# Peptides against a protein of PDB entry 6B4J, part 10

Target 1, 315 residues: chain A of PDB entry 6B4J
Amino acid sequence: DITMQWYQQLQDASMQCVLTFEGLTNSKDSQAKKIKMDLQKAATIPVSQISTIAGSKLKEIFDKIHSLLSGKPVQSGGRSVSVTLNPQGLDFVQYKLAEKFVKQGEEEVASHHEAAFPIAVVASGIWELHPRVGDLILAHLHKKCPYSVPFYPTFKEGMALEDYQRMLGYQVKDSKVEQQDNFLKRMSGMIRLYAAIIQLRWPYGNRQEIHPHGLNHGWRWLAQILNMEPLSDVTATLLFDFLEVCGNALMKQYQVQFWKMLILIKEDYFPRIEAITSSGQMGSFIRLKQFLEKCLQHKDIPVPKGFLTSSFWRS

## One batch from the design tools (peptide; aimed at target 1 D268)

Design b1_p11_2_s2 (made by RFdiffusion4, then SolubleMPNN; from b1_p11_2, 3 letters changed)
Fold by OpenDDE base, seed 3:
Formats: structure tokens, C-alpha cells, sequence
Structure b1_p11_2_s2 (fold): chain B 315 residues (1-315), chain A 11 residues (1-11)
């Protein structure tokens, strides 16, 4: 399976990256520890400062991240920080930055869906300039949300239940598995972030270049999901999240072909979702159904709430 | 019902 090979390749690259900067992360030297913490803060704080407030502020954040990745000194915590402070600094920063973008999907977007767009446009712009960060974003995303690949992890003989739950994307702390609602909320945030990334381009970049991970991956994701048996509650939830965020963009890009796909979802896939949906899980399915039927009826998919307008970039 | 396989790439 080409998709699983791609998944494994990204995971292997991510693991290799971790091994590369292990000297920095495992160092007992006080200076190395300080550098590590400074680099970690420099990589992650700007991402946490991303907001829906002003385009000018978003540009400042982008420029700071890009400067850091370019080997330039940046101000962080009142100190000058550079990836050149350690030979493993760049790899470490790229990894931590990518991890933080995915974490913002998992946390911020999960709680505030509109936050997907400003985070995604920065991530997309950074990915365009720093492809390795993009690969690491995918690696982190796939590990936390296998449904973003997509694939459904299977239980293997001899596997501990907790390990299987973690593979499914659940958090397990002190032998307690995460509640389903919290799990779905986090998965939703990550899928929404991904759906935003694949459609957005940094407005101050070279728009003549092909998106490094564009809407063709959105089509592929949908096709792969639809070619798989649905999972109870998960598939309906994430399919809705994906379509709400990038449905308008996919409609504009693929037009009639995309409408045909939506019809297939309604006619062929909904019965399969319904067949595996318990009465207590009908809410997610109903939401998906109502959304899609409304889109088909109106022959339009609305622009998602929080989509960045020209007025945002002038603020 | 034979699931109509959706192509992974648009035609």
C-alpha cells in the first residue's frame, strides 16, 4: 500500500531526526540544556502567539519563525537565540516547530475552530520555504491522528490494550484512557488544521510555485476515507470537519468531479455510516448528513467561518 | 453492494 509506505517513510524520517539531535536533548551540560530550552522556546512561542486578530501580527510571527529557521538570531525571552548555537540546533528547532503546529491543531483549533486558518497559513508558508518542517508536520500529525493519513490502526496479537488505544490516537494517562468526546475534539482540531493547510498559501510568498502539499491531497484523503469501511463516530465526525473546512476550496478546484464525490457520499457512504452508528452516536452522523444535504440542495458549500479575507491582511 | 472505488486522483 503506497499510503502506508508514505506513512512509514515519514515516521522513519521523524525518528531519524530525533536521533540526530539526541546529543542536544540528552546532554547533561548546563550550557547545552540552556541552549535547548532557548531553542525550544524560540520555536514554539511564536506559534502560540498566532491569533485571528491582525494580519500584520501574523506577518511578524511568520518572519520570526522564518528568520530562526534561516540561521538568523531572533529575540526570545529577552535573549538572542540562534540555531547556530548548537550543531543539532536546526534539526531540533524544525522538529519542535512542527510538533507545535500539530499541537495547536490538537489544542487551540480543537477549542476554537476558526483558529485553524491563521495557524494553517503560517504553517503552509513555512512549509513552502522549509520542506523538512512540512514533512515533520505530517509525521507528527499522522502519529497523533492516524485518520489524517488516513488509516485505521488494527489490534495485533500480543499488543497491550493501552498501546492499541495510543495507536488509535487516544491519550492514556495513569492507565486511564481519554474520554471519547475529548478524543474526537482533539482529532477534529488536527483534521481541521490539516484541511486548512492544504488550501492556504502564504500571501507574501511566490504564488507561482505549486503548493507543497495542496488540494490534491485533500481529494486523495477523501477518496481513501470513502474507500474504507467507516469507524463508528470517528468517520462521521472527521468527514464533517474536513468538508466544513475545505469543501468550498475543493468545490472551486474540482467543480463537477467534486459534486459527484459528494453525491457518492450521500448515496453510497451514508448508509454504511448509519449501519455502524449507535443511537448515542447519531449526533455526529446527523450533523454530517445535514451539512452535506444542505450543500447539495443549495449547490454551494459555504466559505468556512474564520477564513482569512483581504481585510485581515490589511489590518 | 460493491463499493464504487473512488479514484485517488481526479480525472
Amino acid sequence: as target 1 above (315 residues)
Amino acid sequence: MSMTKIPLEPE
Scores: peptide ipSAE 0.489, ipTM 0.904, DockQ to the pose 0.823
OpenDDE base, seeds 1, 2, 4, 5: peptide ipSAE 0.485, 0.479, 0.475, 0.487; ipTM 0.903, 0.901, 0.896, 0.902

Design b1_p11_2_s3 (made by RFdiffusion4, then SolubleMPNN; from b1_p11_2, 4 letters changed)
Fold by OpenDDE base, seed 1:
Structure b1_p11_2_s3 (fold): chain B 315 residues (1-315), chain A 11 residues (1-11)
Amino acid sequence: as target 1 above (315 residues)
Amino acid sequence: MSMTKIPLEPP
């Protein structure tokens, strides 16, 4: 399976990255610990500052992240910080930056769906200039949300239940698995962030270049989901999240062929979802069904709430 | 019913 090979390749690259900067992370030296903390803050704080307030502020954040990744000194916590402070500094920063983008999907986007767009446009722009950060974003995303690949992890003989739950993307703390609603909320946030990344381009970059991970991956994700048997509650939830965020962009890109895919979802895939959906889980399916039927009826998919307009970039 | 295989590559 080409999709699973791609997944494994990204995970292997991510693991190799961790091994590469292990000297920095495991150092007992006080100066190395200080550098590590300064680099971690420099990589993650700008991402946490991303907001829908103003395009000018978003540009400042982007420029700061890009400067850091380019080996230039940046101000962080009142200190001058550079990846050149340690030989493993760049690898560490790339990894932590990518991890933080995915965490913003998991936390911020999960709670505030409109936050997907400003985070995604920065992530996309950084990915264009720093491809390794993009690969690490995918690796972190895939590990936390296997449904973003997409695949459904299976229980293997001899596997501990907690390990299986973690593979599914559940948080397990003190032998307690997270509640289903919290799990789905986090997965939704990550899928929404991904759906935003694949459609957005940084407006101040070289737009003549092909998107490093564009809408062709949106088509592929949908095709792969539809080629798999649905998972109870999860498939209906995440398919809705994905279509709500990037359905308009996919419609504009693929036109009649995308509408054929939507018809196929209604006619062939909905019966499969319904067949595995319990009465208590019908809410997610009904939401998906109502959304898709409305789109088909109106022959239009709305622009998602929070989509960045020209007025945002002039602010 | 045989699942209609959708091509993974866009048209």
Scores: peptide ipSAE 0.493, ipTM 0.909, DockQ to the pose 0.752
OpenDDE base, seeds 2, 3, 4, 5: peptide ipSAE 0.490, 0.489, 0.489, 0.485; ipTM 0.906, 0.906, 0.905, 0.905; seed 3 fails the geometry check

Design b1_p11_2_s4 (made by RFdiffusion4, then SolubleMPNN; from b1_p11_2, 4 letters changed)
Fold by OpenDDE base, seed 1:
Structure b1_p11_2_s4 (fold): chain B 315 residues (1-315), chain A 11 residues (1-11)
Amino acid sequence: as target 1 above (315 residues)
Amino acid sequence: MPMTKIPLEPE
C-alpha cells in the first residue's frame, strides 16, 4: 500500500531526526541544556502567540519563525537565540516547531475551531520555505491521529491493549484510557488543522509556486476514507470536521467531480456509517448527515467560520 | 454490496 509506505517513510524520517539531535537533548552539560531550552522556547512560543486578532501580528510571528529556521538570531525570553548555537540546533528546532503546530491542532483548534486558519496559514507558509518542517508536521500529525493518513490501526497478536489504544490515538495515563469525547475532540482539532493547511497559502510568498501539500491531498484523503469501512463514531466525526473546514475549497477546485463525491457519501457511505452507529453515537452521524444534506440541497458549501479574509491581512 | 472505489486522484 503506497499510503502506508508514505506513512512509514515519514515516521522513519521523524525518528531519524530525533536521533540526530539526541546529543543535544541528552547532554548533561549545563550550557547545552540552556541552549536546548532557549531553542525550544524560540521554536514554540511564536506558534502559541498565533491568534485571529490581526494580520500584521501574524506576519511578525511568521517572520520570526522563518528567521529562526534560516539561521538568523531571534529574540526569545530576552535573549538572542540562534540555531547555530549547536550543530544539532536546526534539526531540534524543526522537530519542535512541527510538534508545536500539531499540538495547537490537538489543543487550541480542538477547543476553538476558528483558530485552525491562522495556525494553518503560518504552517503552510513555513512548509513552503522549509519542506522538512512540513514532513515533520505530517509525521507528528499521523502519529497522533492515524485517521489523518488515513488508516485504522489494527490489533496484532501479542500487543498490549494500552499500546493498541495509543496507536489508535488515545491518551493512556496511569493505565486509564482517555474518554471517547476527549479523544474525538483532539482528533477533530488535528483534522481541522490539516484541512485548513491543505487549502491555505501564505499571502506574502511566491504564489506562483505549487502548494507543497495542497487540495489534491484533500481529495485523496476523502477518497481513501470512503474506500475504507467506517469506524464507529470516529469516521462520522472526522468526515464532518474535514468537510466543514475544506468542503468549500474542494468544491471550488473540483466542481462537478466533488459534487459527485458528496452524492456518493450520502447514497453509499451513510448507510455504512449508520449500520455501525449505536443509538448513543447517533449525534455525530446526524450532524454529518444534516450538514451534507444541506450542502446538496443548496448546491453550496459555506465558507468556514474563521476563514481569513482580505480585511484580516489589512489589519 | 462492494464499495464503489473512489479514484485517489480527480479525473
Scores: peptide ipSAE 0.487, ipTM 0.916, DockQ to the pose 0.802
OpenDDE base, seeds 2, 3, 4, 5: peptide ipSAE 0.480, 0.487, 0.483, 0.486; ipTM 0.911, 0.913, 0.914, 0.913; seed 3 fails the geometry check

Design b1_p11_3 (made by RFdiffusion4)
Pose (drawn by RFdiffusion4):
Structure b1_p11_3 (pose): chain A 315 residues (1-315), chain P 11 residues (1-11)
Amino acid sequence: as target 1 above (315 residues)
Amino acid sequence: DPLPTVHPHPF
C-alpha cells in the first residue's frame, strides 16, 4: 500500500498537469495550433536524436532541452521558438517531454537494448535540474507499464476481458488486440530504460546534488516482485532484462545482500515459475537460468552490453 | 528510507 499510495500520488498529480494547460490542447484556432505544433515539435525531437555515437554531441541535446525547459530560446526548424510565448507552454512541454522518454524506451530500447543508456543519462540529468519532469516520467512510465511500479493488476470481478487487457498495458483498438510478442518487448524496453536511469548520472556540470531516483529503487523493485507470486511469461522476462541492465551496479552497491537475493530466486523462486508457466512459454524462464547459472558461479554479473565507456564521453 | 527484504517462500 505504501507503494500503491505513492503510485496514485504521481498518477493523479499528472492528471492535475493534464488540466493545468487545459485549453492549449483544446484549441482550434490557427495560431492556437501553430503554437501547440511548434512546442511539441521542438521538445520531442531532441530526445529522438539521442544516439550512441558520442557523449560529445550528446551534450547538445541536453543543453537544447535545458534551454527549452528553462525558458531560453531554442533554434528549431525555420525560426527560433521559446516557451515564453505562452504561460501554459511550460507545464505542457514538461508533459510531452516526459512521455517521449518513456516512448523512446517503448520503441527504440525494446528493439535496441544498448540505446537505453545514452537516453537514460540525459533523462537522469534532466531529472536533477528539473524534478517536476521526473515525476511526470514516473507517471507515464507507471501506467504504460504497471510492472515497473511494480504491481500486477488484479482481475476485477464481473468485467469483460478486453477491459482487463488494457489495464495490463496491452495496446488495443476497436477489434485489434496487441499480440503477446509485440507486447512483451514494449515492456522490456520500458524497464530496461528504468533499470538504466537509476544507475547512471549525468557527468557534466559538476553537481554535488544526489541522484533524484537513486539505485535504492532498484533494490525495492527486485524485492517487491520476488515476494509475490510470478506471472507466467511477464515476470521471468522482466526479471531477466532488469538484472542484465542493473545487476552490475547492484552487485557493487549491495555486495552480499544482493547475492543473497540471487541465491533465492535460484532455489526458491525458480520453482515458483516451473509450475506456473506452461510448456509453451518456458522460453523466458530458460534465459533467466542461463543468466544466473553463470553469474552465480562467476561471482560476477557482466556490465550491461552498451554501457557508456570513457571513450564515449571524451570522444 | 528502509529497504525491504526477500523472504523464503514456504512450499

Design b1_p11_3_s1 (made by RFdiffusion4, then SolubleMPNN; from b1_p11_3, 7 letters changed)
Fold by OpenDDE base, seed 3:
Structure b1_p11_3_s1 (fold): chain B 315 residues (1-315), chain A 11 residues (1-11)
Amino acid sequence: as target 1 above (315 residues)
Amino acid sequence: EPLPVVKKFKK
């Protein structure tokens, strides 16, 4: 399967990256530990500062991240920090930055759906300039949310149940599995972030370049989901999340072809979702159904709440 | 790149 090969290649690349900077992460040297911490903060704090407040502030954050990745010194925690402080510094920063973007999907976007857009536009812009960061974003995203690939992990002989639960994206702490609602909330955040990334371009870049991971991947994702058996509650939830965030963009890009896909979802896929949906899970299905029926009725998909406007970039 | 084809499910 080409999709699984792609998944595995990204995971392998991510693992190799970790091995590459192992010297930095495992060092007991005081200076190396300091550098590691400074680099980690320099990579992650700017991402945490991303907000919906002002486009000018978002640009400052972008420029800081780009400067760091470009080997320039940046101010972090009152110190001058550069990836050149250690031979493994760039690999480490790229990995941690990518991890942080996905974490913001998992946490911030999960709680505040509108936060997807400012995070995504920065991630997209950084990905355009630093492809390795993009690959690592995908690797982190795929590992935490296999539904972003999409695929459903399978239980293998000899596998611990806990490990299988983790593969499915559940958090397991102290032998307690995460509650389904919290799990879905995190998965929703990551899918929403992904759906935003694939449609957004950094407005201050070279717009003539092809999006490094554009809407064609959105179509691929939808097609793959529809070619899979639905998973109870998960499919209805994440399909809604994806369409709410990316549906307008996909509609504009693919026009009639996209409407045909929506009709297919309604006519062929909904009955399959409904068949596996318990009475207690009907809420997610109903939400998806109502959204899609409204879109089909009005022949329009609304621009998602939080979408960045020209006024945002002038602020 | 050709768009992936969605398989129609038998009703």
Scores: peptide ipSAE 0.058, ipTM 0.774, DockQ to the pose 0.762
OpenDDE base, seeds 1, 2, 4, 5: peptide ipSAE 0.056, 0.049, 0.057, 0.048; ipTM 0.775, 0.754, 0.766, 0.748; seed 1 fails the geometry check

Design b1_p11_3_s2 (made by RFdiffusion4, then SolubleMPNN; from b1_p11_3, 7 letters changed)
Fold by OpenDDE base, seed 3:
Structure b1_p11_3_s2 (fold): chain B 315 residues (1-315), chain A 11 residues (1-11)
Amino acid sequence: as target 1 above (315 residues)
Amino acid sequence: EPLPEVKKFKK
């Protein structure tokens, strides 16, 4: 399966990256520990500062991240920090930065859906300039949310139940599995972030270049989902999240072909979702149904709430 | 690039 080969390739690359900077992460040297912490803060704090407040502030954050990845010194915590402070510094920062973007999907976007857009536009812009960060974003995303690939992990012989639950994307702490509502909330945040990334371009970059991971991957994701058996509650939830965020962009890009796909979802795929939906899970199903019915009736998919406008970039 | 085909599930 080509999709599973792609998944495995990205996971292998991510694992190789971790091995590359193991010297920095496992060092007992006080200076190396200090450098590690400074680099980690320099990589992650700017991402946490991303907000919907002002385009000018977003540009400053982008420039700071780009400067750090370019080997330039940046101010972090009142200190000058550079990836050149350690031979493994760049690999470490790229990995931690990518991890933080996905974490913002998992946490911030999960709680505030509109936050997907400013985070995604920065991530997309950084990905364009630093392809390795993009690959690592995918690797982190795929590991935390296999539904972003998409695939459904299967239980293997000899596997512990907790390990299987983790593979499915659940958090398991102290032998307690995460509640389904919290799980779906986190998965939703990550899917919404992904759906935003594939459609957004950093406005201050070279617009003539092809998006490094564009809307064609959105079509691929939808096609793959529709070619799979639906998963109870998960498929209805994440399909809605994806279409709410990038449906307008897909409509504009693929026009009639996209409408044919929406009709296929309504006519052929909905009955399959319904067949596996329990009475307690009808909320997610109904939400997806109402969204698609509204879109098909109006022959339009609305621009998502929080989409960045020209006025945002002038602020 | 050709768009991936969605296989209609046989009813």
Scores: peptide ipSAE 0.055, ipTM 0.743, DockQ to the pose 0.713
OpenDDE base, seeds 1, 2, 4, 5: peptide ipSAE 0.046, 0.051, 0.053, 0.049; ipTM 0.735, 0.742, 0.742, 0.731; seed 2 fails the geometry check

Design b1_p11_3_s3 (made by RFdiffusion4, then SolubleMPNN; from b1_p11_3, 7 letters changed)
Fold by OpenDDE base, seed 1:
Structure b1_p11_3_s3 (fold): chain B 315 residues (1-315), chain A 11 residues (1-11)
Amino acid sequence: as target 1 above (315 residues)
Amino acid sequence: EPLPQVKKWKK
């Protein structure tokens, strides 16, 4: 399977990245520890500061991240920090930055869906300038949310149940698996972030370049989902999340072809979802069904709440 | 590249 090969390549690249900066992470030297902590803060704090408040502030955050990745010194925690402070500094920062973007999907977007857009536009813009960060974003995203690939991890003979649960994206702490609602909330946040990334471009970049991971990947994701048997509650939830965030963009890009896909979802895929949906899980399916039927009826998909407008960029 | 095709589910 080409998709699984691609996924494995991303994971291998991510693992190799971790190995490249192991000297920095495993060092017992006080100076190396200080550098590590300073670099980690410099990479992650700007991402946590992303908000929907003002476009000017978002630009400042973007410029700071880009400067750091470009080997320029940046102010962090009252100190001048640069990736040049250690030979492994750039790899470490790229990894931690990518990890933090995905974490914002998992936490911030999960709780506040509109936060997907400002986070995604920064991530997309950084990806255009720093492709390795983009690959690492995908690696982190797909590892935490295999449904973003999409694929469904399978139980293998001899596998521990906890390891299988983790492969499915569940958090397991003290031999207790995460509750289904919390699991779906986190997966939803990550899917929404991904759906925002594939449609957004940084407005201050060179627009002549092709999006590094654009809407064609959105089409691919939908096509792959529709070619897979649905999972109870998971498929209905994430399909809704994806369509709510990027359905309008896909409609504009693919027009009649996209409408044909929506009809296929309604006619061929809904019965399959319904067949595996218990009465207690019907809420997710109903939400998806109502959304899609409304879109088909009105021949329109609304612009998602939180979509960045020209007024945002002038603020 | 051609867009990925969705398989028709056999009813």
Scores: peptide ipSAE 0.178, ipTM 0.842, DockQ to the pose 0.719
OpenDDE base, seeds 2, 3, 4, 5: peptide ipSAE 0.131, 0.175, 0.162, 0.109; ipTM 0.820, 0.842, 0.827, 0.810

Design b1_p11_3_s4 (made by RFdiffusion4, then SolubleMPNN; from b1_p11_3, 7 letters changed)
Fold by OpenDDE base, seed 4:
Structure b1_p11_3_s4 (fold): chain B 315 residues (1-315), chain A 11 residues (1-11)
Amino acid sequence: as target 1 above (315 residues)
Amino acid sequence: EPLPVVTRPVR
């Protein structure tokens, strides 16, 4: 299907990218290793510095990342670093940067949901200027969280259970599968980051241009989820995460059409979720139900906590 | 482009 083709195309592009910079990553040369490490730090450290503290600081981080991707030298670890230091430097940096954004969803956003917004607005702004980074963000996101596509990986004949678990997005270490709560926490973080990316635009960019991966992809995601049978606990959890983060934006964009979708979720999709929800998983289901009921009752979807306000950008 | 439509059968 079209969704799986898109998924595969992004994965192929990501794999091709890795192959492109293989010389840099596999080099035994001391100078090449040094360049690799410097580039890796230059790509990832600024992303880790993203915070909700001040818009001015966020702008500095954005400018640093953009400068690096533009072939300009940046200061990192007390050194001047540029992607021009190696022919494969740009591809490597784009890949590592994209990987780091997704990792921040997986780790930082998972633990602190409000962190989704400052990370997402930087990611969106960088994506607008550097489309390849955006494609790589999707590739990393889709690989770690197939539910972001969305699709549900299936067990194939001859597949090891651990490999299937990894395909589902679980971490498996030393033959021990990740606990369900930790798994869902990581998936939630990545979905929340994605939901933030598709609605946010860098305020200092060209606002006349179309968002490179905007709210239409939010609609697509919801439609695809609703066209799929729900997964136990996963669907209720991630659907809530998605709607909590971008429901307000989707409401503003699609208005009556979006309300029809919410009604469809409540009236048609909820029974399907309920049918596969065990007593121990009712928490996620109830949370989603209460959210939708409140939204439909009030005829409003709240702006998510942590949403960046005009005051943030003036700080 | 037209928005995707929910097309799954109602059970």
Scores: peptide ipSAE 0.190, ipTM 0.808, DockQ to the pose 0.623
OpenDDE base, seeds 1, 2, 3, 5: peptide ipSAE 0.145, 0.154, 0.151, 0.146; ipTM 0.790, 0.796, 0.789, 0.787; seed 1 fails the geometry check

Design b1_p11_4 (made by RFdiffusion4)
Pose (drawn by RFdiffusion4):
Structure b1_p11_4 (pose): chain A 315 residues (1-315), chain P 11 residues (1-11)
Amino acid sequence: as target 1 above (315 residues)
Amino acid sequence: SSYKSIPLEPS
């Protein structure tokens, strides 16, 4: 409940932000759309540019967003634009910027697991300088992936199925329901991004402040889901690509206590899946063992493939 | 079956 209450605090807090700019979106004038157009354009593209080439140019995207959010003018396609044009624009750009980070994790990181880090450091950095943007990231991240909270949505009695699948985060339209394969990845990329944000810190600016969403939330996440019965395919998958990304940082921080948590899922939580999962979906549960059978004996959890090296920063 | 619990906070 402590979590479910905190879960609601962010959700209805985001709905307050959906209404604070109410009128900027619900506007049909010509100029009214041009403004709404140029803001969401110059605010959601720099996030799409976040690449793995170098941290040298990764700073440009960070500064371009810091200037845009802090109110300074920002060079866009054609003429420069700024938030000072409209008082509702700030509380609007922060909304669209937050969704983009989760959306970049939704599409890109799901397919390309390594791009989770160059995106997370910009997000973990912008979260420091502007805490309001972070709560909005925790808002969107939580609804599109309630498994990141983590809370498994229970079945409410007397309701149709298509109503329930939407609550699980499946993308569904009038007649189309998102397949399970093209769904499981959209959740992987989301928590792989979440698993990266909590362990990374923006290096530049020399800040003595603390990480806004500390690695502590990584411990609670593993603990909060390992104390409850696992879902068949979702848990064994998400439990793996979270440890592959943040298992190295947790091993250093909570040295022995983290290993205890691992020798538990090996002999106490694995059996809690072998029966729950049918023979047609053991694919996820198998990767989870192949991941631990090594890590437990090697006494090490490999650093996540795609970690930003020193070469990436200088270069 | 009985299972072991994991604390939500580290020690």

Design b1_p11_4_s1 (made by RFdiffusion4, then SolubleMPNN; from b1_p11_4, 5 letters changed)
Fold by OpenDDE base, seed 4:
Structure b1_p11_4_s1 (fold): chain B 315 residues (1-315), chain A 11 residues (1-11)
Amino acid sequence: as target 1 above (315 residues)
Amino acid sequence: MKMKKIPLEPP
């Protein structure tokens, strides 16, 4: 399976990255620990500062992240910080930055769906300039949300239930599994972030270049989902999230062929979702159904709430 | 009826 091979390759690359900077992370030296903390803050704080307030502020954040990844010194916590402070500094920063982007999907976007767009446009722009960060974003995303690949993890013989739950993307702490609503909320945030990344380009980059992970991956994701048996509640939830965020962009890109896909979802896939949906889970399916039927009726998919306008970039 | 496999590559 090519999708699973891709998944595994990204996970292997991520694991190899961790091994590469192990010396920095495991060092007992006080100076190395200080450098690690400074680099971690420099990588993650700018991402946490991303907001919908002003395009100019977003550009400042982008420039800071790009400067750090380019080996330039940046100010962080009142100190000059550079990836050149340690030979493993760049790998560490790339990994932590990618992890933080995904974490913003998991936390910020999960709570505030509109936050997907400013986070995603920065992530996309950084990915364009730093492909390794993009691969690491995918690796972190896929690990936390296997549905972003997409695949549905299966229980294997001899596996502990908790490990299976973790593979499904659930948080398990002190033998307590995460509540379904919280799980779906986090998964939704990550899918929404992904759906935003694949359609957005940094407006100050070279627009003549191909998007490093563009809408073709949106088509691929949908096709893969539709080629799989749905999971109860999960598939309906995430399919809605994905279509709400990137449906308009996919419609513009693939036009008639995308409409054919939407018709196929309604006619062939909805019955499959409905067949596995309990009465208590019907809400997610109804939301998806209503959204898609409205789109088909109006022959339009709305621009998602929070989509960055030209006025945002002039602010 | 198994859905016809949708191509993973866009048109």
Scores: peptide ipSAE 0.490, ipTM 0.891, DockQ to the pose 0.710
OpenDDE base, seeds 1, 2, 3, 5: peptide ipSAE 0.488, 0.488, 0.489, 0.486; ipTM 0.892, 0.892, 0.891, 0.891

Design b1_p11_4_s3 (made by RFdiffusion4, then SolubleMPNN; from b1_p11_4, 5 letters changed)
Fold by OpenDDE base, seed 1:
Structure b1_p11_4_s3 (fold): chain B 315 residues (1-315), chain A 11 residues (1-11)
Amino acid sequence: as target 1 above (315 residues)
Amino acid sequence: MEFKKIPLEPP
């Protein structure tokens, strides 16, 4: 399976990255600990500052992240911080930055869906300039949300239940599994962020270059989901999230062929979802069904709420 | 009806 090979390659690359900067993370030296903390803050704080308030502020954040990744000193916590302070600094920063983008998906976007777009446009722009950050974003995303690949993890003989639950993306603390609503909320945030990334380009970059992970991956994701048996509640929820965020973009890109895919979802896939949906989970399916039927009826998919307009960039 | 696999590559 090509998709699973791709997944594994990204996970392996992420693991190798962690091994590369273990010297920095495991150091007992006070200076190394200080550098680690400074680099971690420099990588993550700008991402947390991303907001829908003004395009100019977003540009400042982007420039700061790019400067850091380019080996230039940046101001963080009142200090001058550079990845050159440690030979493992760049790898560490790239990893932590990528991790933070995904974390904003599972936390900020999960709670505020419109936040997907400013986060995604920065992530996309950084990915264009720093491909390794993009690969690490995917690795983090895939690990936390296997449905973003997509695949459904399977229980293997001898596997602990908690490990299986974690593989499915659930948080397990003190032998208590995360509630389904919280789980789906986090998964939704990450899928929405991904759906935004694949359609957005940083407006101040070289737009002549092909998107490093563009709408073709949106098509692929949908095709893969539809080629799989649905998972109860999860598939209906995430399919809705994905289509709400990037359906308009996919429609514009693939036109009639995308509409054919939507018809297939309605005619062939909905019955399969419904067959595995309990009465208590019907809400997610109904939401998906209503959305898709409305789109098909009107022959239009609305631009998602929070989509960045030209006026935002002039702010 | 054999569910025909949707091509993974866009048209």
Scores: peptide ipSAE 0.456, ipTM 0.878, DockQ to the pose 0.688
OpenDDE base, seeds 2, 3, 4, 5: peptide ipSAE 0.455, 0.454, 0.455, 0.451; ipTM 0.878, 0.879, 0.878, 0.879

